Peptides against a protein of PDB entry 6TME. Designs and how they scored, part 1

Every score and structure here is a prediction.

Target 1, 324 residues: chain A of PDB entry 6TME
Amino acid sequence: NRLKRAYIALQAWKKAFYSDPFNTAANWVGPDVCSYKGVFCAPALDDPSVLVVAGIDLNHADIAGYLPPELGLLTDVALFHVNSNRFCGVIPKSLSKLTLMYEFDVSNNRFVGPFPTVALSWPSLKFLDIRYNDFEGKLPPEIFDKDLDAIFLNNNRFESTIPETIGKSTASVVTFAHNKFSGCIPKTIGQMKNLNEIVFIGNNLSGCLPNEIGSLNNVTVFDASSNGFVGSLPSTLSGLANVEQMDFSYNKFTGFVTDNICKLPKLSNFTFSYNFFNGEAQSCVPGSSQEKQFDDTSNCLQNRPNQKSAKECLPVVSRPVDCS
Target 2, 324 residues: chain A of PDB entry 6TME as posed
Amino acid sequence: NRLKRAYIALQAWKKAFYSDPFNTAANWVGPDVCSYKGVFCAPALDDPSVLVVAGIDLNHADIFGYLPPELGLLTDVALFHVNSNRFCGVIPKSLSKLTLMYEFDVSNNRFVGPFPTVALSWPSLKFLDIRYNDFEGKLPPEIFDKDLDAIFLNNNRFESTIPETIGKSTASVVTFAHNKFSGCIPKTIGQMKNLNEIVFIGNNLSGCLPNEIGSLNNVTVFDASSNGFVGSLPSTLSGLANVEQMDFSYNKFTGFVTDNICKLPKLSNFTFSYNFFNGEAQSCVPGSSQEKQFDDTSNCLQNRPNQKSAKECLPVVSRPVDCS
Positions, changes and structure headers below are counted from each chain's first letter, unless a header gives other numbers.
Peptide ipSAE is a variant of ipSAE made for these designs: the mean of its two directions, with the distance scale d0 fixed at 1.0 Angstrom where the peptide's residues are scored. Compare it only between designs on the same protein; published cut-offs may not carry over.
A fold fails the geometry check if it doesn't show the stated peptide or something in it is severely misdrawn.

## One batch from the design tools (peptide; made by RFdiffusion4, then SolubleMPNN; aimed at target 1 H178; its pose is not in this set)

Design b1_p10_1_s1
Fold by OpenDDE base, seed 5:
Order: sequence, then structure tokens, then C-alpha cells
Structure b1_p10_1_s1 (fold): chain B 324 residues (1-324), chain A 10 residues (1-10)
Amino acid sequence: as target 1 above (324 residues)
Amino acid sequence: PPPAPSLPLP
């Protein structure tokens, strides 16, 4: 009986709670698991006459505990939303049995260990949110082989390079922010055909920006701030016909910020502060437009306020990195 | 009803 398996799983989970400040699991008593708070039942896909546990929503429950292996008995679960809790430990490999998994949100918890590779086993996964955890190590390249709508990885401990498989992603939103990613942005990034928002904030990324970024015609948000990027901005950024928010601040960029970038037709905010740019077009000057906001603070620009000293600029500006 | 899609966290 599927509900009997669900009962075993949910009771094991309740036992794995260290703290339930809102008494969310207080009614998790007896065999009627469909009455449990945060447990949602639906007709089974294979037999509409059978009621199964199809979803879990424990968002914002502030529950402290761990995910026991018995959760693998919830084989009919398609939606698993447990964000904003204090769950710790690892994602159980037994969740591989949840073959209907569609949305998996474990964000804002205390999960540790490597990337939860069990997520790669779910054939129908469309939404993956693991942000605001302590996941570490390498990002599996296979994550981008998944037909995901969104990939939220930000605020973790992921390290190493961004996989070249990123170009295979069909995700509209991808966040890498506030990790330990290093190396270059892969040139394959330009192949992300559905990308709307990508965020690289606060990593250890370096090298030149790939020219292929300019192929991201549908991108509305591109944030590469707080990294170690060098060289000039790619001239191909003029291809970002839909970019609204663009941030390159807190890098080591050099060269000239061109009209072709600052005149992007949908550009609303362009921040390129805290770099080593030695020139900008008049269209890039803050206050030059009523429709666009620019920040050129702390560069090597002449006749602009709040710039770096000549002493800070000269060593960098005189040795521009050639990205060609 | 099934849970709603997860909202972005701040």
C-alpha cells in the first residue's frame, strides 16, 4: 500500500525532527497521511482510484532535523518543498526512488556534503533549488544535461570550474552567486538558448569574458560582479538586445566602455564600478540618460569623480590583458 | 491542492 509506505516515511521523518517550533508535525499521527500538515495527496498517475502522497510543502517551518533514508518510500512525490528550515546532513540517496520528482526545493537549510547527485537521477526534474546551503565540491557537469527551467546554486560552497556543459542548459534562470567557482566562464555559455537571467556574483572566476556572451539574445539579467575577470569587455556584448540589468563591478576589467554597450536598447542599469576602465563613451556617463542608470565609480577614468588614484591605475592600465 | 512552485528567496 502506497499510503502505508508514506506513513512509514513520514513517521521516520517526524522522528528525525530535533525541533518543530511551529508544531508543523503535531498532527502527523495515525495512518491518514493525507491529513498531515504540509502533506498533499493526489490521485496516482498510474491509477486514479489510488490516493498517493504527491507533494510535500514544509516551507518556512523552521524545522531542525535531517532527512532520513525512509523518505525514499515517498515514491509518488513530485513536489518537495522544504525551504527555510534547519534541516542538516545530506540529501538521502534513497530519494532516487522518487522518480516523479518535478520540483525540488531544499533551499535555505543546513545541508552539507557534495552536490546532491540524486537530483540527477530524476528524469522529470524541472526545478532545482539548493541555494543557501553548505553544499561543497564540484558541480557535476550532468546538471546541465537536465531539462531544468531554473537552477539555483547560489550561496553554497561549490568550487572548481563551471562545467562546459552549461551550454546545454535550457534553464531560463541560473545562479552561481556566492560560491567558490574558479576559472573562466565557458565559451559554451553562448549556447544557452533559453537563458534570461544568469548570476555569477561573488566567486573566484577569472580570465576574459568569452565573446560568446553576446549570443545570449534573451538575457535580461547578467551579473558577473565581484570576481577576478580581466581584459576588456567583449565588443559582442552589443548583441545583448534584451539585457536590462548588467553588472561587471568589482573586477579587474580594463579598456574602454563603448557606446555599443551603453546604448543597448533595453539596458536599464549598467554597473561597471570598481574596475580599471580607462575610458568610457559619453553614453556611459552617469546622468547622461534619464532612462538608464550607470555607475562608473572607482575606475581609471579621467575627469570623473570617485576614481582610483594614478598610483593604483598605472600598474594595471599600462599592462592591459589581451583577450584576443 | 498541491504546493505552489517555490518562490525566490531574498
Scores: peptide ipSAE 0.049, ipTM 0.792, DockQ to the pose 0.075
OpenDDE base, seeds 1, 2, 3, 4: peptide ipSAE 0.039, 0.042, 0.040, 0.046; ipTM 0.773, 0.775, 0.781, 0.781

## One batch from the design tools (peptide; made by RFdiffusion4; aimed at target 1 K126 D149 V199)

Design b2_p13_7
Pose (drawn by RFdiffusion4):
Structure b2_p13_7 (pose): chain A 324 residues (1-324), chain P 13 residues (1-13)
Amino acid sequence: as target 2 above (324 residues)
Amino acid sequence: PPVPPPPPHPPPP
């Protein structure tokens, strides 16, 4: 009995609800699971006459609990939204039985430990949001082999390198912001298809920017701020024909900012503050354009306000890194 | 700085 399996799974889950501030599971009684709040039924994909539990949505319920193995019984679920709860512990391995999983959002919870590799077992997975948890350790490189449209990893404790496999991703949006990733951006980044937005804010990345970034001609947001990148901006960045937001602030970049970048057609907000740039094109000057927003604070630029001192600048400016 | 919420994603087929 199919809905009975859903009943058992949801009752086992209610038992694990330690605190439900909004009494969200108050109506989770009896066998009519489709009437349970946050449970969404629909016709079976292969038979419109059969009723199935196809979605779970408890966004913003602020429920403290954990996900028990019995949730593996919800074999028809394709949508799982639990943003802003207090679900703790790990994602049960039994969730590999949810073979129709398409969008999995466990953002802003209390999950901990290694990357939830059960997500790699779902053949139809398109949306994976694990941001704002306590996941840590290495990132499984094979994550970029899945045909994910969106990968949200920001605000965890992930460590080590960006996988070389990143160029295989078909994702339109990838966020790595606010982890402890280290090392270089892989040269394969130029092979990412469909990429519109990529966010690296606040990691421990370094090395020079790969020239292959310039191949991302559909990118609208490229944010590499608050890392430790060195070298000059690659001249290949003129290939970012669609970039709208570009932020390289808080790095160790040196050299010139040219109009090769500052005159990009759709570029509207270009922040390169808190680096060691010693020259900039006139078109790159903040306050110079009514359409484009620039920010050059705390660089090594003559005749500009709020720059670094000459004392701090000369050691770094006179020793540029050979990107080799 | 904060990362914004995701745009709407399409439903499954």

## One batch from the design tools (peptide; made by RFdiffusion4, then SolubleMPNN; aimed at target 1 Y132 A150 F152; its pose is not in this set)

Design b2_p15_4_s1
Fold by OpenDDE base, seed 5:
Structure b2_p15_4_s1 (fold): chain B 324 residues (1-324), chain A 15 residues (1-15)
Amino acid sequence: as target 1 above (324 residues)
Amino acid sequence: DEYLEKLKEKALASL
């Protein structure tokens, strides 16, 4: 009986709660699991006459606890939303039994350990949100081989390089922000055919930006701020026909910011502050447009306010990194 | 697509 398995799982989970400040699991009593707060039942896909637990929504419950292995008994769950809690420990490998998993949101918790590779076992997964946790180590390359719509990895402890498999991703939104990713952005990034939003904010990324970024013609948000990027902006950025928000601030970029970038047709905000740019086109100057916002603060620009001193600029500007 | 728009909003709201 599927509901009996669900009862075992949910009672094991309730027992794994250390604190339930909103008494969310107060009604988690008895065999009628479909009446449990945050538990949603639906007809089974393989037998419409059978009622099964199809979803969990415990978002914003501030529950402290862990995910027990008995959660693997929730074999019919397609939606698992437990964000904004205080769950700790690891994502149990027993969740590999949840073969219908479609949306998995464990964001804003206290999960630790490596990337939850159990997520790779879910054939139908479309949404993965693991942001605002303490996940660490390498990102598995196989994550980008999955047909995901969104991949939220931000605010974790992930390290090492971004996998070259990123170019295989079908995701419209990918967040890498506030991790420990290092190395270059892979050249394969330009192959992300469905990409609308990508953020690299606040990592240890370095090297030159790949020219292939300019192939991201559907990108609306591109944020590479707060990294260690060097060299000039790729001339191919003129290909970002749909970019609205672009941020390269807090890097080590040099060279000239061109008209072809600042005149991008959909560009609303372009921040390139806190770099070592030594020139900009008139179209890049803050206040040059009413429909575009620019920030050129703290560069090596002449005749602009709030620039770096010549003493700070000279050592960097005189030694530009060649990205050719 | 309302679903994709919600995902985009959810992404940006957390940064």
Scores: peptide ipSAE 0.130, ipTM 0.838, DockQ to the pose 0.133
OpenDDE base, seeds 1, 2, 3, 4: peptide ipSAE 0.092, 0.115, 0.087, 0.093; ipTM 0.819, 0.834, 0.816, 0.816

## One batch from the design tools (peptide; made by RFdiffusion4, then SolubleMPNN; aimed at target 1 D57 D76 L100; its pose is not in this set)

Design b2_p16_3_s4
Fold by OpenDDE base, seed 1:
Structure b2_p16_3_s4 (fold): chain B 324 residues (1-324), chain A 16 residues (1-16)
Amino acid sequence: as target 1 above (324 residues)
Amino acid sequence: SEMEERLAEILEELRK
């Protein structure tokens, strides 16, 4: 039966633990898997009279080990949360059998290898959190074809460009931060109809910001800091009617920061420090508003404190990148 | 528990 299969899977997993400092699996003994710590049972969707393992929560257990292929026997699991452990290795392909997977959180572990493509096989997946691991290589474009609510990819070793399919995403939150993504932000970004928060921090992204960013009407957080972006800020950013937190710091932006950006109605924090901006509107000056916080540090602004030297500014400012 | 409640919500969504 299903619980017997779950027993086999869970015992195999226990055997795959190298260290269990909190003795989380101490009670993982015997056939009554529903009593196991971190194991949650529920009536099966196809037969309410049958009890099945529907969820795993081992968050913050500091368990060292790996995910054995026998986990594929947990076919009724819809919630799999094992963040903040020390699991290593790869995500088993056998997890493709978990067709009810709805939330998958393996964040803050030591997983390696390419993007876990098994996640693409889950038809009902809504939440994917693989941040703070050592996943590497290219991000499969197909990830954004899925009807996900949240995608957390930050703090990994992903490379290559951001897929153009990003515009197809229905996710409200997407994080790319602290990877090795390169190239331009795709123009299709403006098609992300449900986007509330997007973070590009600390990558190797470059080029001009696409004008289509201004179409993100629902975005509340937009952070593109610590990249290699060039050119002026798009005038279309005036369309970000709901943006609260915006960060373009630590790039190579040039030009003038306009009133239309700094006067955005919901803007609370706007950081554009450590660039090569050569002018800003009065509304962008730190201290100009009681309700908004600005940081214009380390630009090429005149009559402002803590700016770059002329020696640093002239070579860049004199050669502005045309993004038109 | 919070996780049990969330799981219940998820299962309800999956039933739709």
Scores: peptide ipSAE 0.729, ipTM 0.974, DockQ to the pose 0.934
OpenDDE base, seeds 2, 3, 4, 5: peptide ipSAE 0.703, 0.701, 0.724, 0.709; ipTM 0.972, 0.972, 0.974, 0.973

Design b2_p16_7_s1
Fold by OpenDDE base, seed 4:
Structure b2_p16_7_s1 (fold): chain B 324 residues (1-324), chain A 16 residues (1-16)
Amino acid sequence: as target 1 above (324 residues)
Amino acid sequence: DESAKERLEEILEELK
């Protein structure tokens, strides 16, 4: 039966533990898997008279080990939360059998290998959190074809470009931060109709910001700091009617920071420090507003404190990148 | 832990 399969899976997993500092799996004994700590049973969706393992929550257990292929026997699991552990290895392909997977959180572990493509096989997946691991390689374009609500990819070793399919994403939150992504932000980004928060911090992204960013009407957080972006800020950023937190710091931007950006109606924090901006509107000056906080540190602005030297500014400011 | 159980119940309702 289904619980017997779950027993086999869970016992195999217990055997795959190298360390269990909090003795989380101490009670993982016997066939009554529904009594196991961190294991949650519920009536099966296809037969309410049958109990199945529907959820796993081992968050913050500091368990060292790996995920054995027998976990594929947990075919009824819809919630899999194992963040803040020390699990290593790869995500088993056998998890493709978990067709009810809805939330998959393996964040803050020691997983390695390429993007876990098994996540693409889950038709009902809404929440994917694989941040703070050692995943590497390319991000599969198909991830954004899925009807996800949230995608957390930050603090990994992902490389290559951001797929153009990003525009198809229905996610409200997407994080790319602290990877090795390169290339430009795709122009299709403006098609992300449900986007509220997007973070690109600390990658190797470059080129000009696409004008289509201004079409992100629902975005409240936009952080593109610590990259290699060049050129001027798009004038279309005036379309970000709901942006509250905006960060373009630690790039190679040039040009003038305009009123249309700094006077965005819901803007609370705008950081554009550590660039090569050579001018800013009065509305962008730190202290100019009681409702908004600005940081213009380490640019090429005249009559402002803590700016770059002429020696640092001249080579860049004199050769502005044309993004037209 | 208990929050996970509650969340699971919500998820299962969505999957119906």
Scores: peptide ipSAE 0.738, ipTM 0.965, DockQ to the pose 0.945
OpenDDE base, seeds 1, 2, 3, 5: peptide ipSAE 0.738, 0.715, 0.706, 0.714; ipTM 0.964, 0.963, 0.962, 0.962

Design b2_p16_8_s2
Fold by OpenDDE base, seed 4:
Structure b2_p16_8_s2 (fold): chain B 324 residues (1-324), chain A 16 residues (1-16)
Amino acid sequence: as target 1 above (324 residues)
Amino acid sequence: MDEKIKELVEQLKQQA
C-alpha cells in the first residue's frame, strides 16, 4: 500500500542520516509514518478514504546526511521542505515520481552537482527554493517555462548566461544573487508580466542594461548591484511606476542620473553608489527628499562628498560605452 | 505546515 512505500522511503532516509542533533527522527519507528515528526499525512486526491504522506517539513533540523533514491517512493508528497539542514550529495532522479510536487524547498543545505533537472519534471510545481547550496553549471532554460510563483537560485555556483526564456516566467520573485552568472540581462526580461522582485546582486553580469527593464510595471524591488554593468541607465527606467527599492551600486555605470528616474512615484530607496556617474539631477541628491533615500557615494560627481579621485574617474568617464 | 497541507490538498482537488 501507499503508506508501506512511505515507510520504506522514510526508513531509508533515516539510515542516510549521519547526524540528527535534535533527535528529529527519534520517533521514526514502526509502520505509523503519519505520527513521524516532520511527516504530514492527508487524504489522497484520488481516494479521500486513504491517508497518504502529503508533506515533509524538516526545516531547521540541522540534520546531516543525504537524500536516498528510496525517497522516490513518496509519490503523494506535494510539500517538501527541508531547509536549514546539512544534507549533501545530489537531488535523486527518483524524485521524478513525485508528480504532485507543489513546493520544493531544499535551501540552506550542502547539495552539489548541476541544477536538479528533476524539478523540471514536476507538472504542478509552484515554488522552487534551492538557494544557499553548491549547485553548479548552467541554468536550464526550461526553468522559466514552468508556472512558478517564486524561483530562488541565490548563493550557489551557477555560471554561464541567464537564459532568454526568462521572459516567459510568471514568477513574482526571482533571485540570481551570489552566483557566477555572466553576460547580459536578456532583453526578454521586460516580458515578465508578474514580476515584483528580481535580484541579480553579486554576479559577473556585464554589458548595458536592456531598455526593456522599463516595461516591468509591477516590479517593486530591482537589485542589479555588484556586477560589471556598463553604459548609462536606460531612460525607459522612468516606466517603473511601482519600484520602491532600486540598487545599481558597485558597477561600472557612466553618464547622468536623471530626474525621471529619481522622481519615480513609489521610489523609496535608490542606491547608485560605487559607479562612474559624472552627473546627477538635483532630485537624486541625498537629502533632497524626505520621502526618498539616495546614495551617490563613490562616483565621479562634481561638488559631492566621498567621490572617486580624478585619477580613478578619467580613464572610465573619458571612454563611455555607447549602449545605443 | 499541517494547515498548509490541508489548504494545498483542497486547492489541488479544485484543479483536478
Scores: peptide ipSAE 0.028, ipTM 0.715, DockQ to the pose 0.094
OpenDDE base, seeds 1, 2, 3, 5: peptide ipSAE 0.024, 0.023, 0.024, 0.025; ipTM 0.677, 0.678, 0.685, 0.698; seed 1 fails the geometry check

## One batch from the design tools (peptide; made by RFdiffusion4, then SolubleMPNN; aimed at target 1 H60 L79 Y132 F152; its pose is not in this set)

Design b2_p19_8_s4
Fold by OpenDDE base, seed 4:
Structure b2_p19_8_s4 (fold): chain B 324 residues (1-324), chain A 19 residues (1-19)
Amino acid sequence: as target 1 above (324 residues)
Amino acid sequence: MELSEEELKRREEARKKFL
């Protein structure tokens, strides 16, 4: 009996709660698991006459605890939302049995350990949100081989390079922000055909931006701020026909910010502050447009306010990195 | 960790795409 298995799982989970400040699991009593707060039942896909637990939503419950292995008994769960809790430990490998997993949101918790590789075992997974945790180590390349629509990895402890497999991703949104990623952005990034938003904020990424970024014609948000990128902005960025928000601030970019970037047709905000740019087109000047916002603060620009000193600029500007 | 308003918005937008 599927509901019996669900009962075992949910009771094991309730037992794994250290704190339930909103008494979310107070009604988690008895065999009628479909009445449990945050538990959602639906007809089974294989037998409409059978009711199964299809979803969990414990978002914003502030529950402290861990995920017990018995959660693997929830084999019919397609939606698992437990964000904004205080769950700790690791994601149980037993969740590999949840073959219908479609949306997995464990964001804003206290999960630790390596990337939850169990997520790779879910063939139908479309939404993966593991942000705001303490996941560490390298990102498995296989994550981008999956047909995900959204991948949220930000605010973790991930290290190493971004896998070259990123180009295989079908995701519209990918966040890397506030991790410890290093190395270059892979050239394969230009192959992300469905990409709308990508965020690299606050990593240890370096090198030149790949020219292939300009192939991301569906991108609306591109944020590479707070990294160690060098060289000039790729001229191919003129290909970002749909970019609305672009941020390259807090890097080590040099060269000239061109008209073809600042005149991008959908561009609403372009921040390139805190770099070593030594020139900008008139179209890039803050206040030059009513429709576009620019920030050129703390560069090496002549006749602009709030720029770096010549002493700070000269060593960098005189030794530009050639990205060609 | 508390989610920023921007992050909450992003999450909501993302979720709406799937729901």
Scores: peptide ipSAE 0.035, ipTM 0.692, DockQ to the pose 0.189
OpenDDE base, seeds 1, 2, 3, 5: peptide ipSAE 0.032, 0.030, 0.027, 0.041; ipTM 0.681, 0.687, 0.678, 0.738; seeds 3, 5 fail the geometry check

## One batch from the design tools (peptide; made by RFdiffusion4, then SolubleMPNN; aimed at target 1 D57 D76; its pose is not in this set)

Design b2_p20_3_s2
Fold by OpenDDE base, seed 4:
Structure b2_p20_3_s2 (fold): chain B 324 residues (1-324), chain A 20 residues (1-20)
Amino acid sequence: as target 1 above (324 residues)
Amino acid sequence: SSAEERLAEILAELRAERAA
């Protein structure tokens, strides 16, 4: 009996709660699991005559606790939303039994350990949100082999390089922000055919931006701020026909910010402050457009306010990194 | 609830995948 298994799982989970400030699980009593707060039942996909637990939504419940292995008994769950809680520990491997998992949102919790590789076992996964946790280590390259629509990894402790497999991703939104990623952005990034938004903010990424970024003609948000990128902005960025928000601030970029970039047709905000750019086109000057907002603060630009000193600029500008 | 609505959509997609 699937509901009996669900009962076992949910009762085990309730026992794993350390704190339930809103008494969300107060009604988690008795065998009628479909009446449980945050538990949603539906006819089973394999047998419509059977009612199963198909979804869990405990978002914003501020529950402290952990995910017990018994959650693996919830084999019919396709939606698992438990964001904005205080769950700790690791994601149980037993969740591999949840073969219908479609949306997995454990964001804004206290989860630790390596990337939850159990997510890789879910063949139908489309939405993965593990942001605002304490996951650490490397990203498994296989994550980008998944046919995901969205991948939220930001605000964790992930480190090492971004996998080359990123180009295989079908996700429209990918966030890497506020981790410890290092190395270069893979050249394969240009192959992300569905990409609309990508955020690299606040990592330890370095090297030159790959020219292939210019192939991301559907991207609307590209934020690479607060990293260690060097060299000039790729001329191919002129290919970002749909970019609206672009941020390269707080890097070590050099060279000239070209007219072709600043005149991108959909560009609304372009921030390239806190770099070592030594020139900019007139179209890049803040205030030059009513439709676009620019920030050129703290570069090595002549005749512009709030620029770095010659002492700061000269050593870097005189030795530009050649990305060619 | 919004979760129920989203779940319905998901289940519809999953059913469609099975039928394909």
Scores: peptide ipSAE 0.719, ipTM 0.965, DockQ to the pose 0.951
OpenDDE base, seeds 1, 2, 3, 5: peptide ipSAE 0.716, 0.696, 0.693, 0.691; ipTM 0.964, 0.963, 0.962, 0.962

Design b2_p20_3_s4
Fold by OpenDDE base, seed 1:
Structure b2_p20_3_s4 (fold): chain B 324 residues (1-324), chain A 20 residues (1-20)
Amino acid sequence: as target 1 above (324 residues)
Amino acid sequence: SEVEERLAEILEELRKELAA
């Protein structure tokens, strides 16, 4: 009977397709849903003698359509991958019935509306990818209370501040890039115990970087470029023992870039261009290391090429922001 | 397939969680 429900759901979904360029759903005919392209069956967890639809993978199918509420009948689905399609509309709330949801990837579609709060209802969710859509509004703080491994939010229309609950996140990868987030990075960021990669690129974030960033011992990628950050780089950044890629470019940072940052042991690339730094240690100079790449372009550095004019620098450098 | 393998891993993890 579970497969019957799946049949109803999948047929409703097929009907919701406006375009199927690769004829992905061409074989979606008849009750044998386990033979459907992109549909994966497995023994049910509660009864191994029962076969159920456990996974959907329609990645890169270029399907235009929407997600009908009947998808809520797919109660045994743990893997839902439909990236790189042209699905539009909202994520149905009926998906709350999919209590086994583990990986949810709807990236690179045309979804709209607020954050899909139905994702918060999935107790076992580990992977959430909603990037490259048109989701908007505030990010619910509760997203970081979940035991997620990865959270991809980039390239949407999210706004407001980053929730302070971010420190509760167990995710190793979090992307905020290319949204409209504003305000400061919460000090609680340092409590992200499993963080490896965090990306803030291309938002409206501002204020001083919190000192607590230096507590992110496992971070390998930290990108805060293309924002409105001010002040000096925290001295505590010397604690980023595993950072490999670090980017602070296209901000309004001031002050001195220190040896303690540029000599980080795993640092491969450090970009701090297009700021208002007025000094750098010798270890930060591009070309000073064979193992590390630096970019100090368009700052207020003396005796360096491609710097801002005095006219551009003086108004900012003379009024340093105190982050203490 | 890659998806089938990943799904198997997921289901195993879920089984562990539900058994705990």
Scores: peptide ipSAE 0.737, ipTM 0.972, DockQ to the pose 0.935
OpenDDE base, seeds 2, 3, 4, 5: peptide ipSAE 0.722, 0.717, 0.727, 0.722; ipTM 0.971, 0.970, 0.971, 0.971

## One batch from the design tools (peptide; made by RFdiffusion4, then SolubleMPNN; aimed at target 1 Y132; its pose is not in this set)

Design b2_p21_1_s4
Fold by OpenDDE base, seed 4:
Structure b2_p21_1_s4 (fold): chain B 324 residues (1-324), chain A 21 residues (1-21)
Amino acid sequence: as target 1 above (324 residues)
Amino acid sequence: DSRLEKLAEEQRKKAEAELLS
């Protein structure tokens, strides 16, 4: 019965393929769905004697098509990986019936529409990758209420602010990069106790960096480059004991880059180029350390190469934003 | 085959209903 439902779903999906360059679905014939390329069966959780479709892996198949609503019949699927295809349209709401969903990877496709809220309905979801699509609109705050290990949102068309609920996230990796997020980074960010990597690159974020960033003791990668951040770097950044990669380039930061930041114990790369910093500690100077790489290019630093002109610097440096 | 088609249609209707809900 379950495999029959799976057959219906998979045949509907095959019909939804516009192009299958590698003939991935060529063997998608007949009732033996477990033999289908990219379809993986396992014993059902409720009855080990029954085989069910537990996983889909069509990664890198370059398939053009859409996801038909019949995919909701794949109720036993826990792993759904269709990375690097050309699937278009929306994620079917019928996927809400896939209550065992554990990993959902639809990255590098042509999906459109709002955030696929169906992902919020999966109680056991741990991995969500929707990057490199055309998802748009607001990010639902509820995404961060889920017990996800990783949240990949980068390279989409998401807008609006980052939800305050971000602090509730237990994810180790979160990417916001290359969207249209605006506003400030929520102060609640400091509550992300498991965070290792967070990337904000290439958004419309603005305001001052919250002091609470310094509470991210486990963060190894912090990239806030290519935004509209202003003010000085928070002194609390000295608390980033495990940060290895830090990038604040291409913003509107001002002030002094301190020793406390540049001497972070695990810091390997610190890029703060293309800002309006008017001073830096000796420890921040490129070449000052063999263990650390710095880039101070295109700031307002005195006696450093490749800096902005006085004409460019003066209007900004003379009117520093107070973030206190 | 005809039985499967009938079932498929029924399931499709259910799936569509779920999509619209």
Scores: peptide ipSAE 0.025, ipTM 0.577, DockQ to the pose 0.019
OpenDDE base, seeds 1, 2, 3, 5: peptide ipSAE 0.024, 0.007, 0.015, 0.020; ipTM 0.576, 0.448, 0.494, 0.524

